# Designs tried in a protein design run: peptides against a protein of PDB entry 5JNO. Part 82

Target 1, 112 residues: chain A of PDB entry 5JNO
Amino acid sequence: MVAKFQPPPEYQLTAAELKQIVDQSLSGGDLACRLLVQLFPELFSDVDFSRGCSACGFAAKRKLESLHLQLIRNYVEVYYPSVKDTAVWQAECLPQLNDFFSRFWAQREMED

## One batch from the design tools (peptide; made by RFdiffusion4, then SolubleMPNN)

Design b1_p23_7_s4 (from b1_p23_7, 10 letters changed)
Fold by OpenDDE base, seed 2:
Structure b1_p23_7_s4 (fold): chain B 112 residues (1-112), chain A 23 residues (1-23)
Amino acid sequence: as target 1 above (112 residues)
Amino acid sequence: REEELERARERALAVLDEMLAER
C-alpha cells in the first residue's frame, strides 16, 4: 500500500481556504505559487522559524525543499489532477515556483 | 512574529502579481 500523504496539522487547509486561493489563481502554476506563500510565509521573511514541524525543511531558510514542494503539489492536484503526471508538474508548476521564489529574494538582496 | 509573516505574505504576493503582469 502506498502511504497517503497527510499534511502536518499546521499546514492543513480547509476546503474553503483552498477554494479561496484557487479562485485567485489563473493556472496550476499560479496556484502553486500562491500556496507557497500561504503555507510557508516564513520562507519570505527574515524571522526565524518557530514552527514545530522539523520535517518541513526549516533547516534551509531560503530554499524550496522536497517536502515543501510535495505538500504544494498535493493541494494543486485537487484542482489540477494533471499535475499527478511528473512531467506536467515539472513543466507547469516547478519552473514558475522557482522563478517566483528566486525573483523574490533577488529583489530583496538588491534592496540591501 | 505573526505580523512579520503577514507582511512577508503581502510582499511575496506583490512580487507574484508583478511577475504575472509581465506575461
Scores: peptide ipSAE 0.701, ipTM 0.950, DockQ to the pose 0.919
Fold by OpenDDE base, seed 3:
Structure b1_p23_7_s4 (fold): chain B 112 residues (1-112), chain A 23 residues (1-23)
Amino acid sequence: as target 1 above (112 residues)
Amino acid sequence: REEELERARERALAVLDEMLAER
């Protein structure tokens, strides 16, 4: 029996919200990146938005942690079931997430 | 605080769109 996806209350998306993000996405990898932005905006801000969050309290600032990736993957699986395969997740989504996240902060560092 | 959050989202999405346009 596959465990049912149940995100923490802080990261719950309605079906309508998720659909809107999906409609803006061109691929599973793109969807993953958009979910990253929508679910964890604190990772893209100099402001500490994770203060008081039990789920994010241990997460290193400006780093993609396992919990972030797990939550994103769970949502991606809703529309792209193939990412249940770890090989597919690692080939299609993780590289794009890492590239996007790295690019964002690399640009910010160059602007300083 | 919410405004800062939204600005961060907008900046991130701009980077994403740029990245996608290059592919």
Scores: peptide ipSAE 0.701, ipTM 0.949, DockQ to the pose 0.887
Fold by OpenDDE base, seed 4:
Structure b1_p23_7_s4 (fold): chain B 112 residues (1-112), chain A 23 residues (1-23)
Amino acid sequence: as target 1 above (112 residues)
Amino acid sequence: REEELERARERALAVLDEMLAER
């Protein structure tokens, strides 16, 4: 069995906060992308931020890491239980996350 | 600072909305 993932306090969303994001989302993939933005705004900024989190404090800049994806998936599963299936997660959410993140920085590179 | 993060969020969401609109 897989142990239940507990997010650091910085990434603990209330039910109300999560619902607000869900209400803005059109799909599980959309929800995943919105969660990415809300939970990890530093990944979309040129500014370095240090958090008192030993688990995520050493995350690579401008890179989606396993911890980010795992946390997002756990929240997505609340409203889209089908993503508990890895095949569904890889087909419905991961491609959108990667496309979104890559698109963002590709555009930023063209602007710089 | 928080204002910079908020601006980053806004830019990111704008890109997301554009991406979704193309589908």
Scores: peptide ipSAE 0.701, ipTM 0.949, DockQ to the pose 0.892
Fold by OpenDDE base, seed 1:
Parts: structure tokens; sequence; C-alpha cells
Structure b1_p23_7_s4 (fold): chain B 112 residues (1-112), chain A 23 residues (1-23)
């Protein structure tokens, strides 16, 4: 059986919070990246941080895990329903997320 | 700890803005 994905309480955004992020976004891909930053700031920190959430599968410190991506996708779908199609998600959002995340850490490596 | 996370968010958003400006 497949359980419906439910965000843990610490990752549950209100409509107002989500709208604020959307208002700052220029595209679905941009929205996805901004959601990544807002929901998982620990992925951008050098600090050894753990939220201690068993439900979200928090384990990898510098990797975009499937549960992170699924949670982001769920919120993106609210304003960009087309990403329900996996092909659209893979074309519009995943490349942006990967590019952004990689650029962030590549830049940090150069600054050190 | 929360302040450190906020600084991380600010740095991340700066990188995002730079990436978007290139397009």
Amino acid sequence: as target 1 above (112 residues)
Amino acid sequence: REEELERARERALAVLDEMLAER
C-alpha cells in the first residue's frame, strides 16, 4: 500500500506563508528553489544541525533527498498544477533545484 | 543556532538572485 505524503508539522506552511513565497517567485522553478531555502535552511548551513524529524527522513546534510523534493513539489503544485505531471516536474523544477543547490556549495568552496 | 540558520538563508537567497539575474 502507498501512504499519502503528509508534511511533518514543522514543514507545514500556512496559506499566507506560501503566498508570501509565491509573490517573490518569478516561475515554478524559482518557487521551488525558494521553498527549498525556507523549508530546509539546514542544507545551506555549515553548522552541524539536526531537526530530529523521523517523518521527513532528515539524514543527509548536503543532499537533496526524495522526501525534500516531494515536499517541495507538493507546495509548487498548489500554484503550478502542471507539475503533477512528472515530465513537467523534471523539466521545469528539478533542473533549477539542482543547479541552485550545486551553485551554492560550489561558490562556498571558492570563498574558503 | 536560529541566527546561524537565518544567515544561511540570506546567503542562499543571494546566490539564487544571482542565478536568476543571469537569465
Scores: peptide ipSAE 0.701, ipTM 0.949, DockQ to the pose 0.902

Design b1_p23_8_s1 (from b1_p23_8, 7 letters changed)
Fold by OpenDDE base, seed 1:
Structure b1_p23_8_s1 (fold): chain B 112 residues (1-112), chain A 23 residues (1-23)
Amino acid sequence: as target 1 above (112 residues)
Amino acid sequence: SLQAARERALAVLDEMQAEQAAA
């Protein structure tokens, strides 16, 4: 039996916070995107955390990781239980997230 | 700032929504 996923404390939304985001959302996919912005604003920041450490060779990548997606999905499920089905998640939410994230950085690249 | 980043991100999201609504 797999235990219910518990987000790290820094990513724990209150019911009120989640409801606020839901009220602003037009769909499950839209909710996912808004959660991405709310929970992980650093993914949209121009700050390169690895720039300050050339010696360690660390390079931060602007990508959505499994943990990000899993956490978002868990919150989306609260109001859109259908995304518990992986097929629904992959059809309704993942494409929106990827398109949104990709579009954001594509635009930023053109501005630089 | 992170707040500025959020605002920029949400602006992009709004654009994406507008395009989807118009399609």
Scores: peptide ipSAE 0.705, ipTM 0.948, DockQ to the pose 0.885
Fold by OpenDDE base, seed 4:
Structure b1_p23_8_s1 (fold): chain B 112 residues (1-112), chain A 23 residues (1-23)
Amino acid sequence: as target 1 above (112 residues)
Amino acid sequence: SLQAARERALAVLDEMQAEQAAA
């Protein structure tokens, strides 16, 4: 069997930290976007950062990778268990994440 | 800075939310 995915230490959220983000969120999709910002700020920076697991060598790129999405989904599931259903995740959260991320960089490209 | 990046990102998110609320 494959071991359950464990977030790298730098991406661990306490219950209190997660609740704080949830309290600021309007929906599951919004929560996902806020988690994206909080967990992976380097994805919104023009500066290259090496944020990832030192043990596995993973480094975040300027794109939404499967590992980013998986980690976000794990936290969203705590307050929105329905996203455990892939269809719900793909309907409620993924479009919001992709729209948000695309908007951000599209606007930045227009500003330079 | 990362903090500035977060703030810019959240501003975009707020704009997106406003558009969705107005729809």
Scores: peptide ipSAE 0.702, ipTM 0.948, DockQ to the pose 0.873
Fold by OpenDDE base, seed 3:
Structure b1_p23_8_s1 (fold): chain B 112 residues (1-112), chain A 23 residues (1-23)
Amino acid sequence: as target 1 above (112 residues)
Amino acid sequence: SLQAARERALAVLDEMQAEQAAA
């Protein structure tokens, strides 16, 4: 049996914070994208995150990793339980996340 | 700044949502 995933403390959202994001979301896929921005703003930054946070020492990455996706999915499940089904997650949320993230950096590359 | 990055990201998200709504 796989143990339940527990997000690192720096990625913990309160119920109030999560609700605020949900209230702004139009769908599970939209919620996933908004959570991506909220939880991992460093993925959208041109500046090295390590320069802004000497204490955490994390480097900025321009890649959606399994850990990022798992954290997002855990929060989406709170309000959209259907994403517990992998098929639903892959059909409704993952395409939105990937499209959003790729569009962002494609646009940034064009502007640079 | 991270705040500026968030704002730019959300702007892209809004554009994506607008395209999806128009399709």
Scores: peptide ipSAE 0.704, ipTM 0.949, DockQ to the pose 0.847
Fold by OpenDDE base, seed 2:
Structure b1_p23_8_s1 (fold): chain B 112 residues (1-112), chain A 23 residues (1-23)
Amino acid sequence: as target 1 above (112 residues)
Amino acid sequence: SLQAARERALAVLDEMQAEQAAA
């Protein structure tokens, strides 16, 4: 028996917090994008953690990892149970997330 | 700051939504 996924404490949203995000969302895909921003603002930050290190070769990663997507999906499922179906998740949410994330960094690269 | 990052991200999201709505 597989235990229900439990998010780390730093990514645990209260019912009220989640509802607030849902109320601002137009769709499951939009909700996914808003959750991405709420849960992982560091993915949109210009903060360079290697700036103070002249010896390390650390580079900021601009990728949506499986853990990010899993956490987001779990919250989306609360209000859009259909995304429990992988086909629905891949059709309704993943394209929106990828498009949003790509657009963000594409625009930032042009502005800088 | 992270707050500024959130605001910038949400601005892009709003733009994306507007584009999709106009299509």
Scores: peptide ipSAE 0.706, ipTM 0.949, DockQ to the pose 0.865

Design b1_p23_8_s2 (from b1_p23_8, 9 letters changed)
Fold by OpenDDE base, seed 3:
Structure b1_p23_8_s2 (fold): chain B 112 residues (1-112), chain A 23 residues (1-23)
Amino acid sequence: as target 1 above (112 residues)
Amino acid sequence: SLAAARERALAVLDAMLAEELAA
């Protein structure tokens, strides 16, 4: 039996919070991107959390890790159960997530 | 700030979605 993935406590969403994001989403891929922003805003910030918050010891890394993606997928599955199929996840959500994330930082680099 | 980061991120997302709809 495969162990059920449990999101870290800091990334738990209530049903109401999730529904609010879903109501703003047009597709599973769109939902995935909005969840990325909601759950991991540090991935879109230039703030050096390691320097700014010495007490918490948090170090932000500017990349999408498997843990991030798995967590997002778990929430997307609630309203788009088809993404339980890996092929659907890889075709509908992952490309949008990667394109969105890459586009964001590409634009930021151009602004600097 | 994180709030500003979210706003910028969502702006990029909205622009991306708008372009996809126009394509």
Scores: peptide ipSAE 0.691, ipTM 0.944, DockQ to the pose 0.881
Fold by OpenDDE base, seed 5:
Structure b1_p23_8_s2 (fold): chain B 112 residues (1-112), chain A 23 residues (1-23)
Amino acid sequence: as target 1 above (112 residues)
Amino acid sequence: SLAAARERALAVLDAMLAEELAA
């Protein structure tokens, strides 16, 4: 039996919060993208959010990393259990996440 | 701000979805 993943407290969504995002979503891929924005708004910011953080020394990059994707997938699975299948995740959600993220920054680059 | 970044991101997402629906 596979244990349920428990996200870190800073990335914990209440059932109500998750439902609100789901209600705004048209598909699992759409939900994934909205979760990306909700959980990691710093990935869309021009501000160096790590500036002044002497405690962590972390420098966030404009990059979708494994931890981001894992957390998103875990939430998507709540309403779209089919994404537990890696093939489904890679076909329906992962491409949309990458396209969305790339599109965002491509657009920002054109505006600069 | 993060709030502003969120809104910009959602605007891009909505535009992307609109194009997808129109295709």
Scores: peptide ipSAE 0.693, ipTM 0.945, DockQ to the pose 0.886
Fold by OpenDDE base, seed 1:
Structure b1_p23_8_s2 (fold): chain B 112 residues (1-112), chain A 23 residues (1-23)
Amino acid sequence: as target 1 above (112 residues)
Amino acid sequence: SLAAARERALAVLDAMLAEELAA
């Protein structure tokens, strides 16, 4: 039996915090994207702030990993239970997340 | 900063949403 996923403390949202994001969202896919920004702002940064040094020249990792997606999906399920179905998640949320993330970095690269 | 990165990300998202609504 697989244990129920529990978000790490640094990624734990209160009901009020989640509700605020939901109120700003137009769809499950939109909610997923907003959660991505809220939970993992470092993925949109040019530097790795986790190291606490903006001058060290270490580049931030620009990749969506399974752990990121799993955590986001858990929160989306609260208001969009249909994403518990993997097919729905892959049709309604994953494409939006990937398109958003790719568009962001493609745009940033063009500005350089 | 992380705050600036967040704002840039949200701007991109809002632009995507606007395009979807216009389609």
Scores: peptide ipSAE 0.691, ipTM 0.944, DockQ to the pose 0.887
Fold by OpenDDE base, seed 4:
Structure b1_p23_8_s2 (fold): chain B 112 residues (1-112), chain A 23 residues (1-23)
Amino acid sequence: as target 1 above (112 residues)
Amino acid sequence: SLAAARERALAVLDAMLAEELAA
């Protein structure tokens, strides 16, 4: 039996916090992007970071890793159970996340 | 700062969403 994934303490969201983000979101894809910003602000910074978490303490700089996506998906599933289907996740959320993340850094590159 | 980065990120997201709504 596969153990249920538990987010590290620094990535824990209360029901109220998650609801607040959901209330600001227009879709599952939008929610995913907002969760990305909320959970991993360091991915949008030029500053190198290190976290105390053994699982996520060494996230790749300016890269969306599987762990990031898994954490986001876990929260999105709370309000959009359909993303449990990988095909739905890949159609509705992943493209939005990738487009958003790529757009952000493309813009930053031009500003530098 | 991380706070500033977050704000910039959200601004980009809002712009992206606006374009999607206009399309």
Scores: peptide ipSAE 0.690, ipTM 0.945, DockQ to the pose 0.893

Design b1_p23_8_s3 (from b1_p23_8, 8 letters changed)
Fold by OpenDDE base, seed 2:
Structure b1_p23_8_s3 (fold): chain B 112 residues (1-112), chain A 23 residues (1-23)
Amino acid sequence: as target 1 above (112 residues)
Amino acid sequence: VLEEAKRRALAVLDEMEAERAAA
């Protein structure tokens, strides 16, 4: 058995914070997108900490990683238990997350 | 800096929500 996943302190939302996000959401997929923004705003930032540092080798990644998705899914499950089913998660939430994230950066590329 | 990123992201999300609602 795998122990219940616990988010790091920096990604631990209070019940009130989560409820506020839920109240702004139209669906489970929409909730997932809003959680993405609230939990990981750095994924939408233009800040590149590798700028001026050739030695650190850091490069900003514009992709959703498994850890990001896992944390989001855990919170979505609180109000949409059906996403515990992987098929539902892949049909309702993942496409919206990917579409949102892709559209964001596509739009930013046009503005740059 | 991150707050600005959040605002921009939410703006895109709001647009997508509006489009889905209109469809």
Scores: peptide ipSAE 0.712, ipTM 0.949, DockQ to the pose 0.883
Fold by OpenDDE base, seed 3:
Structure b1_p23_8_s3 (fold): chain B 112 residues (1-112), chain A 23 residues (1-23)
Amino acid sequence: as target 1 above (112 residues)
Amino acid sequence: VLEEAKRRALAVLDEMEAERAAA
């Protein structure tokens, strides 16, 4: 058996916080995108997050990595159990996440 | 700064939602 993925403490949402995001979401894919924004706002920042933190030394990349996606999927599964099926996750959530993230930065590059 | 980033991101998401609803 494989150990269950556990989010780092920085990315732990309370039941109330998750419920609030769910109530704002229209679908599992939409929920995934909203979770992306709430959990990893640094991925949408024009400013390097690490410049303001000498203690953590964290360097964020403008890409969706496996750990980001896995963490988001864990929360989506709470209210949309069907995404436990990898085929459903890949059909309903991943495309929306990628499209959203790509569009955001494409739009920013066009405006700047 | 991060709050501003969140607002900009959500604005893009809202636009995409509106487009999907209109399609």
Scores: peptide ipSAE 0.711, ipTM 0.949, DockQ to the pose 0.859
Fold by OpenDDE base, seed 1:
Order: C-alpha cells, then structure tokens, then sequence
Structure b1_p23_8_s3 (fold): chain B 112 residues (1-112), chain A 23 residues (1-23)
C-alpha cells in the first residue's frame, strides 16, 4: 500500500495554473518537462544557491532527484492517468525529462 | 534571475518540440 503523495506548500499548483501548463503541452512527456521548469526553476539557474551557507554545508547538484520526479508525476497523472502505471511513466515521461534536462546543461556548457 | 533561467529552459524545450514535430 502506497500513501497519497502530498506536495509541500511551495510546490502546490492551483487547478488553473496546472490547466494553463497543460494547454501549452503537446503530450504527457511534454507536460512533465514544462512542470519541471515551472516547479524547479533553480535546477536551470547558473547561480549556486547553496554557496554562502556555511552552517549547513549543503552543495546543490544539477540532477533530477526522486522527490522532483515523484512530484511531477503526481501532477501529470491528473490529466494522463495512464502514467500511474510505472511502465508507462518510464517509457513516456522519464526519457523526455532526462533528455530535456541533459540537453539544457550540455547546450549551456557549449555556450560558456 | 530565476525568470531568466526559466526562459532559457523553455527555449530549449521549444526547440525539442519543433524537432519532434519535424520528425
């Protein structure tokens, strides 16, 4: 038995906000990528937000963590219920998320 | 700063969408 995932308040989208993103999306995988940008813009920033925190010692990594993916999947399921199936999620959404995220930083690396 | 990051990210996504549409 898996309990319902409840997003933290800072990552809670209204129905109107989610619908707006859906209207701009071409597929479930495309929706996942747009949600990634909207929910976690810090993952695409050149600013190291962990720098300057002498107390916690945390170092931000440019990677997609399980919590990021779980939250995105939860929103995608609202309009694409088929992604509740792990096989569908892994075939339709995860590859597009990984390709998009990797391409972004590869492209930025070439521009710098 | 984060808004600029979002714009850059969406630009890459738009390019990928265009490539998929052309394929």
Amino acid sequence: as target 1 above (112 residues)
Amino acid sequence: VLEEAKRRALAVLDEMEAERAAA
Scores: peptide ipSAE 0.711, ipTM 0.949, DockQ to the pose 0.886
Fold by OpenDDE base, seed 4:
Structure b1_p23_8_s3 (fold): chain B 112 residues (1-112), chain A 23 residues (1-23)
Amino acid sequence: as target 1 above (112 residues)
Amino acid sequence: VLEEAKRRALAVLDEMEAERAAA
């Protein structure tokens, strides 16, 4: 049996916090993008947050990883249960997440 | 620093939302 994914404590959202983000969102895909910003602001930062600890051996990368997407999907499902269907998740949320993340860094690269 | 990153990210997102709404 596969264990249910449990968010790390630093990525826990209260019902009120989640509702606040939902109230600002126009769709499930939009909610996913706003959750990405809220939960993982370091992915939009020029600061290497992994450099501070030489013992951890973790190299932070500016990419959307499985754990990021899984956590976001779990929260999106609360208000958009249809994303429990993988086909819906891949059609409605993943493209918007990828487009948003890609556009952000593409724009930053042009400015640098 | 992270708050600034969030602001920049949300600005891009808002632009994309506006473009989608105008289409």
Scores: peptide ipSAE 0.711, ipTM 0.949, DockQ to the pose 0.875

Design b1_p23_8_s4 (from b1_p23_8, 6 letters changed)
Fold by OpenDDE base, seed 2:
Structure b1_p23_8_s4 (fold): chain B 112 residues (1-112), chain A 23 residues (1-23)
Amino acid sequence: as target 1 above (112 residues)
Amino acid sequence: SLEEARRRALAVLDEMEAERAAA
């Protein structure tokens, strides 16, 4: 038995908040991308806390981690139950998430 | 700021959505 995944309080969306994001989304993959932005804006920030602290060793990583993806998938499943199938998740959502995230940082690199 | 980051991210996403719609 695997315990039901429960988001941390800071990533717990209300039904109304989730509905608002869904209303702006065109598909399950699009919803996943919008959830990525809303839940984890820090992944799109150029703020680096390691700049001011050499001792902490913290460095912001520009990558999507399993925990991020799991949280997003949990919310997408509410309106797109088919993503419970890993094959569907990998075909519909992951490619869009990766393309979006990659394009964002590619664009930022050109501006920097 | 995080707010600015979110705005920039959404702008990129909107562009991608527009491209998909046009295809």
Scores: peptide ipSAE 0.707, ipTM 0.950, DockQ to the pose 0.897
Fold by OpenDDE base, seed 5:
Structure b1_p23_8_s4 (fold): chain B 112 residues (1-112), chain A 23 residues (1-23)
Amino acid sequence: as target 1 above (112 residues)
Amino acid sequence: SLEEARRRALAVLDEMEAERAAA
């Protein structure tokens, strides 16, 4: 039996939910970005995320952490198995994720 | 709210998608 990643309950997507996101996506990299928004909306919020989680004491930062990326990659692999190759993940998904995330906050800072 | 955050994020993403499609 091959070990499988099991995401926390709060980051679980049903097959239908994932399919809906896939249907809106143009590529694996685009899917990754949409998953980022769906799974981690707190990363795009001006509201202090740590305010809602006093139990863990974790303060959300405006950066993509390894756990975020790993979880997104696992879902992307369902429809784009080629991203199992690290080189493909780094070439097709990571740049789009970083560009999207950076652009979002750059625009927000300009609006302030 | 988180919903508002999602809407703003998706707006940026849609813009980027449109730019890539036009390139």
Scores: peptide ipSAE 0.707, ipTM 0.950, DockQ to the pose 0.891
Fold by OpenDDE base, seed 4:
Structure b1_p23_8_s4 (fold): chain B 112 residues (1-112), chain A 23 residues (1-23)
Amino acid sequence: as target 1 above (112 residues)
Amino acid sequence: SLEEARRRALAVLDEMEAERAAA
């Protein structure tokens, strides 16, 4: 048996907080992107950031890692249960996350 | 700051959403 992933306190959203993000989202993929921004703003920052959470482990700067994706997926499935299916997650959410993240940094690199 | 980073990120996301809506 593998223990179910539980988000560190820093990444725990209340029902109200999650609903607010959902209300701003147009789709499951869009929700995933908004969650990415909400939970991991450091991935969009030029400044090094550490939350000091022992449970978070190491997260590479400017890189979407499995831990990020797993946490986001856990929240997305609350309102879009279909993403429990890996095929749906990979078709609807992952491409949007990757496109969004890549576009963001591509633009920043051009501006720098 | 992180707040500024969020604003910039959301601006990009909003732009992408607008493009998809227009397509």
Scores: peptide ipSAE 0.703, ipTM 0.949, DockQ to the pose 0.853
Fold by OpenDDE base, seed 3:
Structure b1_p23_8_s4 (fold): chain B 112 residues (1-112), chain A 23 residues (1-23)
Amino acid sequence: as target 1 above (112 residues)
Amino acid sequence: SLEEARRRALAVLDEMEAERAAA
């Protein structure tokens, strides 16, 4: 058996914080997108987040990576347990995440 | 700032939600 993924402390939401986001969400896919914004605002920033961090040395990339998606999925599962099914996750959440992220940067590219 | 980034991101998300509701 493989151990469940646990988020780093900086990405750990309290029950109250998660509930607040859920209350603003219209669906599991929408919740996933809102979690993306809440947890990883650096992915939407024009400023290099790592420039101000002398402690971590992490170079953030403007890309949705497996760890981002896995963390988001873990939170979505709390209120939408059907996404535990990979087929449901791939049909309901991943397309919305990708569409949202792509649209954001496509618009920013046009505005710049 | 990160706060500004969040606001811009949520604005795009709200637009997408509105489009889905209108479809």
Scores: peptide ipSAE 0.705, ipTM 0.949, DockQ to the pose 0.862

## One batch from the design tools (peptide; made by RFdiffusion4, then SolubleMPNN)

Design b1_p24_1_s1 (from b1_p24_1, 9 letters changed)
Fold by OpenDDE base, seed 4:
Structure b1_p24_1_s1 (fold): chain B 112 residues (1-112), chain A 24 residues (1-24)
Amino acid sequence: as target 1 above (112 residues)
Amino acid sequence: SLMEKVLEFLDEYAATTEWTQLPR
C-alpha cells in the first residue's frame, strides 16, 4: 500500500477548479488531456527559461514524466474511479495523453 | 494566451477522437 500522494502547492486544484475542467471534458481521456494543459502549461512552451540547466531545459519540457502522469491520474480518479485500475489507465487515458502531446509537438515542428 | 491556443488544439483533437465513456 502506497501513501496518498500530495500534490505540490502549485499543482493543487480546488474542487471548483477541477469541476470546471470535468464539465468541459467529454471523457476520462479528454479530462486527462485537459488536466495536462492546465497543470503543466510549461510543457507546451518553446521558451526555455532554465537556460544552462540540463535537468530542466528544453529537452525535458518535451517529455511527460512520471510525476506529471501521476498527478493527472490522481485527479482523474476523483471523477473516474475506474482508472485506479492500472489496466484501465493504460488503455483509456495514457495513450490519449501521449497521442495528444505528440501530435501537438509534431504540428509545432512543422510550423517552425 | 498559450493555454488558449493549446486548448483550441485540444478541442480539435477531441472532436476527431472517439472517446470511451468511463463510468463516473
Scores: peptide ipSAE 0.708, ipTM 0.958, DockQ to the pose 0.808
Fold by OpenDDE base, seed 3:
Structure b1_p24_1_s1 (fold): chain B 112 residues (1-112), chain A 24 residues (1-24)
Amino acid sequence: as target 1 above (112 residues)
Amino acid sequence: SLMEKVLEFLDEYAATTEWTQLPR
């Protein structure tokens, strides 16, 4: 029903770059987390970094927004086509992304 | 660097997580 998501040019990965991340990944869920770190390092910084993405508009600094998740899913699908099924994405990748991201910031906030 | 610190955290997280394997 929904058209295939196309990542903005600012977040395009070459086949070689994606392959390198995949080779370091233990699973589809781990790959998703590694893609989050590589594509959106600004989400892990206290400093607001912007890459000038016109499609993002005003993004929340410490939130995983739909555009972030859609872009990550797009790349995960290249090597794990089963995540095209929304049920698989929501069971295997999305919980790990949220858990990883939440635990990172929970640790940082405890240090303050 | 920031990337190194985040990746170190991720490696520790990944080492303590039981991952479900998906077909490739």
Scores: peptide ipSAE 0.706, ipTM 0.957, DockQ to the pose 0.817
Fold by OpenDDE base, seed 1:
Structure b1_p24_1_s1 (fold): chain B 112 residues (1-112), chain A 24 residues (1-24)
Amino acid sequence: as target 1 above (112 residues)
Amino acid sequence: SLMEKVLEFLDEYAATTEWTQLPR
C-alpha cells in the first residue's frame, strides 16, 4: 500500500489553517498560489543569505523547485482531487504558480 | 509583514486573472 502524504513538520498545515486559505481562494490555481506564499515566504525575500560566503557555494533561491511544487500539489489535492491528474495540474495550477511568481519578481525589479 | 505584502500583490493578481473552476 502507498503511504499517505506526510510533509515535513515545518510545512505541516492544520485542517483549520488549510481551510482558511481555501476560503480565501477563488479557484484551485489561486489556492496553489496562496499556498506558495504561506509555505515558502523565503522565496519572496530580498535577503541574501549567502552574503560574504564565497566558500559555502550557497546561492539565493529565486526559482520554484520540484519539492516546493510537490508539497503545494498535495495540499491542493485535498480540496481539488482532479489535480491528481498530471495533465490537470500542468494545465490549471503549474502555469499560474510560475506566472504569479515570475510577475512578482518582475515587478520588484522594476521598482528597484 | 512580508507575507502580508505578498498577499496584497496576490489579491491584485487574482483580481485580474480569469480562473478555471475545478471540481471539488
Scores: peptide ipSAE 0.709, ipTM 0.958, DockQ to the pose 0.820
Fold by OpenDDE base, seed 5:
Structure b1_p24_1_s1 (fold): chain B 112 residues (1-112), chain A 24 residues (1-24)
Amino acid sequence: as target 1 above (112 residues)
Amino acid sequence: SLMEKVLEFLDEYAATTEWTQLPR
């Protein structure tokens, strides 16, 4: 049997916290982006990672790692179960995450 | 805060993006 994925305590959201993010979201893709911001604010900063979760990786500060994406997908699935289908996740959420993240840093580079 | 600024950016991004609606 395969064990159910559980987020580390640092990335654990209560039902109320998740619901609040969902209420602000326009779609599953938007929800994914909002979860990215809420769960991993360090990815939007130039400062070094301060968290103690070695499994998350600290080398690529401006890259969405597989574990980040897995955590986001886990929460998106709560309200959008269709993303359990990998094809749906890759078509509706993953492109928006990458696009949003890339555009953020593109804008930051223009402001420097 | 940083999060607030990022969320403001996200709001602008979301407003200019055509989102596919997934079933809830």
Scores: peptide ipSAE 0.705, ipTM 0.958, DockQ to the pose 0.846

